# Designs tried in a protein design run: peptides against a protein of PDB entry 3B8E. Part 31

Target 1, 230 residues: chain A of PDB entry 3B8E
Amino acid sequence: PFLIFIIANIPLPLGTVTILCIDLGTDMVPAISLAYEQAESDIMKRQPRNPKTDKLVNEQLISMAYGQIGMIQALGGFFTYFVILAENGFLPIHLLGLRVNWDDRWINDVEDSYGQQWTYEQRKIVEFTCHTPFFVTIVVVQWADLVICKTRRNSVFQQGMKNKILIFGLFEETALAAFLSYCPGMGVALRMYPLKPTWWFCAFPYSLLIFVYDEVRKLIIRRRPGGWVE

## One batch from the design tools (peptide; aimed at target 1 S63 M71 L75 Y213)

Design b1_p18_4_s4 (made by RFdiffusion4, then SolubleMPNN; from b1_p18_4, 15 letters changed)
Fold by OpenDDE base, seed 1:
Structure b1_p18_4_s4 (fold): chain B 230 residues (1-230), chain A 18 residues (1-18)
Amino acid sequence: as target 1 above (230 residues)
Amino acid sequence: KELAEKIKEEFLKILNEL
């Protein structure tokens, strides 16, 4: 998100506080929960890896896969961001290069795509209104990420949802997202303004996309052991 | 409990604005 913010000079889609909430609140507990996940049913059926050939390829492939998932996750967040700004009169093309004027406190006549003038305060409210949905989008996508990370090869349907700690992690991150989205004062304290419940659903297509992507990936791995997808 | 009630109230408020 921050790289696109710099490159495109758009208003900040995700605040530092929301990033910290993701890293500390929504990623940490799920990550710990994975440590308690049961071993894959096929883990003992895997042939010993060749430490010279298989390790480097697998690390690169894992890095690429997680990189791709991360890109899909970011895309989901940006989609939500652009939709919210578009609903407030700022079309995506108009946001390009707008940051300098957007962040200037002395410019109170920044025009939207429809010629409406926005004060600095109004712009910041809209910006901060994007932070919560972006965060929630990340959380919803992380549901898929956490679920797919349970297994490397087996389908989630084969492994199941037996890890109670993982379920707790999903609940915790969702509860945190709800708390940050609806708790009074979060707009002032964390720059996270209340979220319309409908915005929770904006992430679902991306969560599903990640889930399908990983299930397809795993299916390919199961059908072609030792392939470039492993 | 008070916090939960406030959250509920804000949630309901948002729902009513939809």
Scores: peptide ipSAE 0.000, ipTM 0.232, DockQ to the pose 0.017
OpenDDE base, seeds 2, 3, 4, 5: peptide ipSAE 0.000, 0.000, 0.000, 0.000; ipTM 0.274, 0.213, 0.203, 0.290

Design b1_p18_5 (made by RFdiffusion4)
Pose (drawn by RFdiffusion4):
Structure b1_p18_5 (pose): chain A 230 residues (1-230), chain P 18 residues (1-18)
Amino acid sequence: as target 1 above (230 residues)
Amino acid sequence: VISVIIIIITIIIIVIIL
């Protein structure tokens, strides 16, 4: 968000005070939950994991979580950013502009007068909004993530999907998300009431492609055991 | 390679959206 927020002055899609509410507020219990996820094979069948080569974090990981999924998620919340403006003053070709606040009203876009009214408001579309829908969309994509990372080589199919803990936290996350999105008050130091019917399902189209994606690779990693690029 | 492709595709999509 902040990266694009610079390449094309298209208003702060994700908020800072909003970031400190996902890794340190949303994905919390899920990250914990992952730990309770059980085995994946006869483990005591493998040579001790060497320490110099086989690491914990590496390309294999980063490439598949920063350069792969981390992107598909990105679009999703970024896509919702537009819909959150679209059904309000969509600039899919417009937007790209410094939105000052000492001016008050004097400018706008796409047949409008947004000012002191829609200036305290002109941002209420990302502050109380956009950030929020983006926020939720990130949670919404985090579902399939917290299920495609639940396993490392087996389809969630022929593999236990019985992580009582995760499940009851996958909701204890998705729910908090709503309570943090409709919390009558603290919504001030935070975001605002989104349109439940759709101001949620925006990223929903994406969470899927995620689950659908890595699910194939795992099954790809298999059908071809020695594996290639996968 | 896959990661690069995804990155390129994503950047292209973003550019299109912009």

Design b1_p18_5_s1 (made by RFdiffusion4, then SolubleMPNN; from b1_p18_5, 16 letters changed)
Fold by OpenDDE base, seed 1:
Structure b1_p18_5_s1 (fold): chain B 230 residues (1-230), chain A 18 residues (1-18)
Amino acid sequence: as target 1 above (230 residues)
Amino acid sequence: ELAEKIKKEFLKKLEELL
């Protein structure tokens, strides 16, 4: 989000406080829950990692985690962001380069895509209105991310959802997201304004995409062990 | 309706703070 904010000079799609809420709030419990996941049924059939040749974090893992899945997550967030801004009169193309004028407190006549003028205060309201749905979008895609991280090779359908701590993590992150989104005062404290319940569904296609992508990846790995997809 | 009510309240508070 922040890189695109800089490169495209768009209004800030996700606030720093909201990012911290993701990293410290919604991600920690789910991540800890993975430590309690049952080992894959085939793990003992795998050759031991060669500590001299096999890195724990390799380029493939980085590419998968940050390059592929992370990009899908970001796309989900940006989709939600652009939809919200479009509903408020700011089409995606109009947002390009708008940041400088958007963030200028002295400019109170920034026009939207329809010629409506927006005061600084109104613009900041709309900006902050985007932060919560973006955050919720990330949480929803993280459901898929957490579930796919249960296994490296086995399908989630083969592994099942027996980890009660993971289920608790999914509930906790969702409850926290709901709390941060709808609790009175969060708009002032965290710049997280309430969102329509329909905004939760904006991320579902991306969550499904992540899930399907990983299941297909795992299927390929199972069919072709030692491939570049591993 | 609840979301809209809360949104209006937050927007009002934000306008007061900005």
Scores: peptide ipSAE 0.000, ipTM 0.237, DockQ to the pose 0.019
OpenDDE base, seeds 2, 3, 4, 5: peptide ipSAE 0.000, 0.000, 0.000, 0.000; ipTM 0.290, 0.236, 0.236, 0.289

Design b1_p18_5_s2 (made by RFdiffusion4, then SolubleMPNN; from b1_p18_5, 16 letters changed)
Fold by OpenDDE base, seed 3:
Structure b1_p18_5_s2 (fold): chain B 230 residues (1-230), chain A 18 residues (1-18)
Amino acid sequence: as target 1 above (230 residues)
Amino acid sequence: EEALKLLEEFLKILQELL
């Protein structure tokens, strides 16, 4: 979000405080929960890694985490961001380069895509209105991300949802997201204005996409060991 | 086998797009 904010000079999609709430709030318990996951049924049939040659974080893991899943997550967040701004009169093309004028407190006549003028205060309300739905979108796609991370090769349907700590993590991150989204004062404290409940559903297609993508990937790995997908 | 090839191609396209 912040990189695109700088490169494309668009209004800030996600605030720094909201990013910290993701990294330190919603992600911690889910990540820890993976340590309690049951071993895959084939784990004892795999050779142990060589600690001298085999990196814990390899190119494949980076490609999967950042190059694939992370990009789908980012797309989900940006989709929500662009929809909100479009509903408020700012089409995606019009946002390019707009940051300079958007953030200028002395410019009170910034035009939207329809020629309507927006004051600085009005623009900041719209900006902060984007932060909460973007944040919630990330949490919703993280549900799928957490579930797919349970296994390397087995389907989630083969592994099952037996990890109670992981289930707790899903509820915790959701409850925290709801708290941050709807608790009075969060608009002032975190610049997270309350979102319409409908915005929770905007991320569902992306969450499903992540899940389906990984299940297909795992299916290919099981059917064709040693392929480029592994 | 053909279905698996199609799935591999689909994943490849997704990997290139992302």
Scores: peptide ipSAE 0.006, ipTM 0.377, DockQ to the pose 0.083
OpenDDE base, seeds 1, 2, 4, 5: peptide ipSAE 0.006, 0.000, 0.006, 0.000; ipTM 0.334, 0.272, 0.353, 0.325; seeds 2, 4 fail the geometry check

Design b1_p18_5_s3 (made by RFdiffusion4, then SolubleMPNN; from b1_p18_5, 16 letters changed)
Fold by OpenDDE base, seed 1:
Structure b1_p18_5_s3 (fold): chain B 230 residues (1-230), chain A 18 residues (1-18)
Amino acid sequence: as target 1 above (230 residues)
Amino acid sequence: SLAEEIRKKFLELLEELL
């Protein structure tokens, strides 16, 4: 998100506070939950064919999968961001290069795509309004990530949702997202303005995409061990 | 092999962006 912010010179889609909430609030508990997850039965039963090469390939695969999933998460967040800004009159193409004027408090006549002038305060409200949905999008996508991370090769349907800590993590991140989205004063305290409930659903296609992607990936790995997907 | 190639390109891209 931050890289695209710099490269495209767009208004900041995800604030520092939101990033901290992701890192500390939504990622930590899930990470702990995964540490308590029972190892996948096939991972534990398979003796490493070659302890050096197979570990490296496995780490590379995990790193690639996480990288790809992270990109899909970012895309989901940006989708939500662009939709919100478009609903407020700022089309994606108009946002390109707008950051300098957007962040200038002395410019109070920044025009949207329809010629409406926006004060600095109004622009910042819209910007901060994007932070919460972006965060919620990440949380909703993380539901899929947590579920898929339970298994490397087996389907989620085979491993099941037996980890109580994982369920707690999902509940905690959802509760945190709801708290940050709807608790009075969060706009002032955390620059997270209230979220329309409909925005929670904007992330669902991306969560589904990640889930399907990972299940397909795992299916391919199961059918063709050592294939091009590895 | 494709994943390794994508990883390599991604790392190269990250190195360019960082």
Scores: peptide ipSAE 0.012, ipTM 0.237, DockQ to the pose 0.103
OpenDDE base, seeds 2, 3, 4, 5: peptide ipSAE 0.005, 0.000, 0.000, 0.000; ipTM 0.267, 0.226, 0.223, 0.257; seeds 2, 3, 4 fail the geometry check

Design b1_p18_5_s4 (made by RFdiffusion4, then SolubleMPNN; from b1_p18_5, 14 letters changed)
Fold by OpenDDE base, seed 2:
Structure b1_p18_5_s4 (fold): chain B 230 residues (1-230), chain A 18 residues (1-18)
Amino acid sequence: as target 1 above (230 residues)
Amino acid sequence: EISQKILEEFLKVLLELL
């Protein structure tokens, strides 16, 4: 998000405080919960990793985590961001290069795609209105990410949802996201303005896409062991 | 229609950034 903010010179899609809320708030408990996941049924049939040749984090894992899943997450977040700005009069093409004027407090006549002029205060309200839905979008896609991380090879349907700590983590991150989104004073404290409940659903297609993608990936791995997808 | 236009513009921006 921050790289695109710099490169495309668009209004800030996700605030630094919001990023910290993700990394330290919503991601921590779910990530820890994975340590309590049951071993896959075939784990004892796999050869031990050679610690001299086999890295814990290989290029395939990096490509999957950052290049594929991370890209889908970013797509979901930016989709939500562009929808909100478009509903407020700023079409995506108009946002390109707008950052300089957007962030200038002395410019109070920034025009939207329809010729409406926006004051600095109005623009910042819209910007901060985008931060919360972007954050919630990330939490919703993280549901899928956490579930797919339960296993390396087996389907989630084969593994099941027996990890009570993981289930607790899903509820905790959701409850925390709701708290940060709707608690009075969060707009002042965290620059997280409340969002309409409908914004929670904007990420659902992307969450489903992540889940389906990973299940297909795991299916391919099971059918073709030692392939490039592993 | 609006969602489609947003998606198209988003994809365009992404392609420009890649």
Scores: peptide ipSAE 0.000, ipTM 0.281, DockQ to the pose 0.076
OpenDDE base, seeds 1, 3, 4, 5: peptide ipSAE 0.007, 0.006, 0.000, 0.000; ipTM 0.335, 0.315, 0.296, 0.281; seeds 1, 3 fail the geometry check

Design b1_p18_6 (made by RFdiffusion4)
Pose (drawn by RFdiffusion4):
Structure b1_p18_6 (pose): chain A 230 residues (1-230), chain P 18 residues (1-18)
Amino acid sequence: as target 1 above (230 residues)
Amino acid sequence: LVISVVIVVITIVIIVVL
């Protein structure tokens, strides 16, 4: 968000005070939950994991979580950013502009008068909004992520999907998300009431592609065991 | 890495298109 927020002055899609509410507020219990996820094979069958080569974090990981999924997620929330403006003053070709606040009303876009009314408001579309829908969309993509990372080589199919803990936290996350999105008050130091019917399902189209994606690779990693690029 | 590059490129393309 902040990267694009510079390449094309298209208003702060994700908020800072909003970031400190996902890794340190949303994905919390899920990250914990992952730990309770059980085995994946006869483990005591493998040579001790060497320490110099086989690491914990590496390309294999980063490339598949920063350069792969991290992106597909990115679009999703970024896509919702537009819809959150679209059904309010969509600038899919417009937008790209410094939105000052000492001016008050003197400017707008796409047949409008947004000012002191829609200036304290002109931002109420990302502050109380956009950030929020983007926020939720991130959570919404984090579902399939917290299930495609549940396993490392087996389809969630022929593999236990019985992580009582994760499940009851995958909701204890998705829920908090709503309570943090409709919390009558703290919403001030935070975001605002989204349109439940749709101001949620925006990223939903994406969470899928995620689950659908890596699910194939795992099954790809298999059908071809020695594996290639995968 | 190749797959990652491809996905990154695709993503950048989509963002540019938008």

Design b1_p18_6_s1 (made by RFdiffusion4, then SolubleMPNN; from b1_p18_6, 16 letters changed)
Fold by OpenDDE base, seed 4:
Structure b1_p18_6_s1 (fold): chain B 230 residues (1-230), chain A 18 residues (1-18)
Amino acid sequence: as target 1 above (230 residues)
Amino acid sequence: MELSELLQKLFLETLLKL
């Protein structure tokens, strides 16, 4: 999100506080839960990793995590961001280059896509209104990400959802996201304004896309072992 | 009352009962 904020000069999509809530709040328990996942059924047929030659973080993992899944997650977040700004009169095309004027507290006549003028205070309310739904969108796409991370080759349907700690992690991150979004005073304490319940659904297509994409990837790996997709 | 306000109220009421 921050790279697009700079490159496109758009209003800040996700605040530093909300990023910290993701990294330190919603991601920790789910990430720990993966340590309790059952081994894949074919694990004993695989050669052990050579610690001298085989990197834990390789180009394939970076390509998958940041280049593929991370891009779909980012698209989900930005979709939610653009929906909310459009509902408030700012169409996506009008946001390009708007950051400079948006962040200037002395400019109180920034026009939206419909010619309505917005004060600095009004703009900051809208900006902070975007942060919570963007955060929630990340949590919703992380459900799919967590589930796909259970296995390298086996389908989720083959592996099953037997990891109780992972199930707990999904509930915990969701409950924490709901708490941070709807607890009274969070708007003052964390600048996390409450979101409309409908905004939770903005992420669902992208969460489903991540899941379907990975299941197709795993299907290809199972049919063509040793391919470039692995 | 907006649904967000209702959820906040219900959340607060639930917290006060705990």
Scores: peptide ipSAE 0.021, ipTM 0.516, DockQ to the pose 0.014
OpenDDE base, seeds 1, 2, 3, 5: peptide ipSAE 0.017, 0.005, 0.000, 0.000; ipTM 0.561, 0.284, 0.303, 0.278

Design b1_p18_6_s2 (made by RFdiffusion4, then SolubleMPNN; from b1_p18_6, 15 letters changed)
Fold by OpenDDE base, seed 2:
Structure b1_p18_6_s2 (fold): chain B 230 residues (1-230), chain A 18 residues (1-18)
Amino acid sequence: as target 1 above (230 residues)
Amino acid sequence: EVEAELLEKLFLSILLSL
């Protein structure tokens, strides 16, 4: 998100506070919950990792985490961001290069895609209005990410949802996201303005995409062990 | 507002330094 903010010179899609709420708030308990996941049924049939030759973090893991799933997550966030800005008169094409004028306090006549002029204060309200839905979008796509991380090879349908700590993590991150989004004073304290309940659904296609993608990936791995997808 | 902007600039500076 931040790289696109710099390269495209668009208004800030995700605030620093919201990033901290993701990294320290909503991600911690779910990540810890994976330590309590049951071993896959075939784990004892696998050779032990050689710590000298087999990297814990390999190119496949980096490609999967950052190059595939992380990109889908980012796309979900940006989709929500662009929809909100479009509803407020700023079409995606108009946002390119707008950051310089957007962030200038002395420019009070920034035009939207329809020729409406926006004051600095109005623009910042719209910007902060994007931060909370972007955050919520990340939480919703993280549901799928957490579920797919339960297993390396087995389908989630084969593994099941027996990890009570993981289930607790899903509820905790959701409850925290709702609290941060709707608790009075969060707009002042964290610059997290309340979002319309409909914004929670913006991420659902991307969560489904992550889930389907990983299940297909795992299916390929099971059918073709040692393939390029592993 | 000034403190929050300062915090954002500081955080951006830290992120850019990484």
Scores: peptide ipSAE 0.021, ipTM 0.421, DockQ to the pose 0.024
OpenDDE base, seeds 1, 3, 4, 5: peptide ipSAE 0.017, 0.019, 0.019, 0.016; ipTM 0.443, 0.438, 0.470, 0.433

Design b1_p18_6_s3 (made by RFdiffusion4, then SolubleMPNN; from b1_p18_6, 16 letters changed)
Fold by OpenDDE base, seed 4:
Structure b1_p18_6_s3 (fold): chain B 230 residues (1-230), chain A 18 residues (1-18)
Amino acid sequence: as target 1 above (230 residues)
Amino acid sequence: SELAKLQRELFLKILLEL
């Protein structure tokens, strides 16, 4: 989100505090939970790993984790951001290059896509209104990411949800997201304004997309072992 | 601040819509 903020010169879609909440609050417990994940049901049927040839982290894993899944996650967040701004009169095209004027406290007549003028204070309210939904969107997409990361090859339906620590991690990040979204004073303390419950559903298509993508990927791996997708 | 008032008003509006 910060890269797009710089490149496109759009208003800041996700605040520093919310980024810290993602990195420290929502990512840590899930990451730890994966260390306790049960082995795939087919692990004992595989040949022993050759430590000289078989890298645990290869270019394919990096491409999948940080490339494809990460891009879908980012798209989910930005979708939520653009929808909220559009509902407040700022269409995505109008946001391009708007950052300089948006962040200037002395400009109190920034026009939206419909010619309505926005004061600095009003603009900052809208910006901070985007932070919470963006954060929640990331959390909801991370649910899918965590679930798919449980297995390399097996379908989620085959492996199941046996890791209680993973389930706890999903609960914890959800509880944190709810706390940050609805606790009084978060708007002042963290620049995270309250979220309409409907915005929790904004990310669901992207979570589903990640899930479907991974299941298709795993299906391809099962049908073509040793392919570039593995 | 006027910003803090608007924040509170927004918060209250959201709560009323819940």
Scores: peptide ipSAE 0.014, ipTM 0.428, DockQ to the pose 0.016
OpenDDE base, seeds 1, 2, 3, 5: peptide ipSAE 0.000, 0.011, 0.000, 0.000; ipTM 0.268, 0.321, 0.227, 0.307; seed 3 fails the geometry check

Design b1_p18_6_s4 (made by RFdiffusion4, then SolubleMPNN; from b1_p18_6, 15 letters changed)
Fold by OpenDDE base, seed 1:
Structure b1_p18_6_s4 (fold): chain B 230 residues (1-230), chain A 18 residues (1-18)
Amino acid sequence: as target 1 above (230 residues)
Amino acid sequence: LEEALKQLKEFLEILLRL
């Protein structure tokens, strides 16, 4: 998000506060829950990692986590962001380069795509209105990310959802997201303005895409062991 | 960046109040 904010000079799509709420709030319990996941049924059939040659974090894992899944997550967030801004009169093409004027408190006549003028205060309300749905979008795609992280090779359907701590983590992150989104005062405290319940569904296609993508990946790995997709 | 830093500061202030 922040890289695109800089490169495209768009209004800030996801605030630092919301990022910290993801990293310190919604991601911690889910991540801890993975430590309690049952080992894959085939784990003892795998050769031990060679600690001298095999990095724990390799280029393939980085590519998968950040280059593939992370990009799909970011696309989901940006989709929500662009939809919200478009509903408020700011089409995606109009947002390009708008940041400088958007963030200038002395400019109170920034025009939207329809010629409506927006005060600084109004623009900031819309910006912060985007942060919460972007955050929620990340939480929704993280459901899929957490579920796919249960296994490296086996299908989630083979592994099942027996990890009660993971289920609790999914509930906790969702409850926390709802709390941060709807609790009175969060708009002032965290700049997380309430979102319409419909915004929760904007991420569902991307969450499904992540899940399907990883299941297909795992299927390929199972059919062709030792492939570049591992 | 300034706005991001401001938000970070506000977040830290909230954390310190908790």
Scores: peptide ipSAE 0.007, ipTM 0.383, DockQ to the pose 0.021
OpenDDE base, seeds 2, 3, 4, 5: peptide ipSAE 0.000, 0.000, 0.000, 0.005; ipTM 0.265, 0.248, 0.318, 0.367; seed 3 fails the geometry check

Design b1_p18_7 (made by RFdiffusion4)
Pose (drawn by RFdiffusion4):
Structure b1_p18_7 (pose): chain A 230 residues (1-230), chain P 18 residues (1-18)
Amino acid sequence: as target 1 above (230 residues)
Amino acid sequence: FFFFFIFFIIILIIFFFF
């Protein structure tokens, strides 16, 4: 968000005070939950994990979580950003502009008068909004993530999907997300009431591709055991 | 659209790089 927020002055899609509410507020219990996820094979069958080579965090990880999924998620919330403006004043070709606030009204876009009314408001489309829909979209993509990372080599199919803890926290996350998105008050120091019918399902088209994606690779990693690029 | 497509293309580039 902030990166693009610079390359093309297209208003702050994700908020800072909003970031400190996902890793430190949303994905919390899920990260914990992952720990309760059970085995994946005869573990006591493998040589001790060397310490110099086989690490914990590495390319294999970063590439598959920063340069792969981390992207597909990115679109999703970024896509919702537009819809959150689109059904309000969509600038899929427009937007790209510094939105000052000492001016008050004097400018707008796409047949409008947004000003002191729609200036305190001109932002109420990302503050109380966009950030929110983007926020939720991130949670919404975090579902399939918290299930494609539930396993490391087995289809959630021929593999337990019985992490009582995760499940009851995958909701304890997705729910909090709503309560944090409709919380009558703190919504001031935060975001605002989205249109439940759709101001949620925006990233939903994406969460899928995620689950669909890595699910194949795992099954790809298999059919070809020694494996290639995968 | 343009920005979105560009962004999409960037993601594809990053994706295929990784």

Design b1_p18_7_s1 (made by RFdiffusion4, then SolubleMPNN; from b1_p18_7, 17 letters changed)
Fold by OpenDDE base, seed 3:
Structure b1_p18_7_s1 (fold): chain B 230 residues (1-230), chain A 18 residues (1-18)
Amino acid sequence: as target 1 above (230 residues)
Amino acid sequence: LPVLNELIELAKKIIAEA
């Protein structure tokens, strides 16, 4: 999110505080929960890892995590961001390069895509209105990401949802997201304005997409062992 | 939180001026 804010010079899509809440709040318990996941049914059929040549985190895992899943997560968040700004009169194309004028408190006549002028205060309200839905979108997409990370090769349907700590992690991150989104004073403290309940559903297509994508990937791996998809 | 908010605003200013 922050990289696109810099590169495209768009209004800030996700605040730094909200990023910290993701990294330190919503992601910690889910990530720890994966250490308690049951071994895949075929784990003992695999050759042991060579500790001298095989890294715990290999290039393929990094490519999958950051290059594929991470990009889909970012796209989900940005989709929500662009929808909110478009509903407020700022079309995606108009946001390119707008940051400089957007963040200037002395400019009170920034025009939207329809020629409506926006004061600095009005612009900041809209910006902060984007932060909470973007954050919640990431959390909802992380549900799918956590579930798909349960296994490397087996389907989630084969592995099942027996890890109670993982289930607890999903509830914890959701409860934290709800707290940050709806608790009074979060708008002042975290610049996260209250979320309309409908925005929780905006991420669901992306979560489903991630889930389906990974299940298809795992299916291909099972059918074609040693393929380029591993 | 106030200190963090100040750091955020400072970061925004630095980025805006860069």
Scores: peptide ipSAE 0.007, ipTM 0.287, DockQ to the pose 0.026
OpenDDE base, seeds 1, 2, 4, 5: peptide ipSAE 0.005, 0.000, 0.000, 0.000; ipTM 0.322, 0.319, 0.273, 0.309

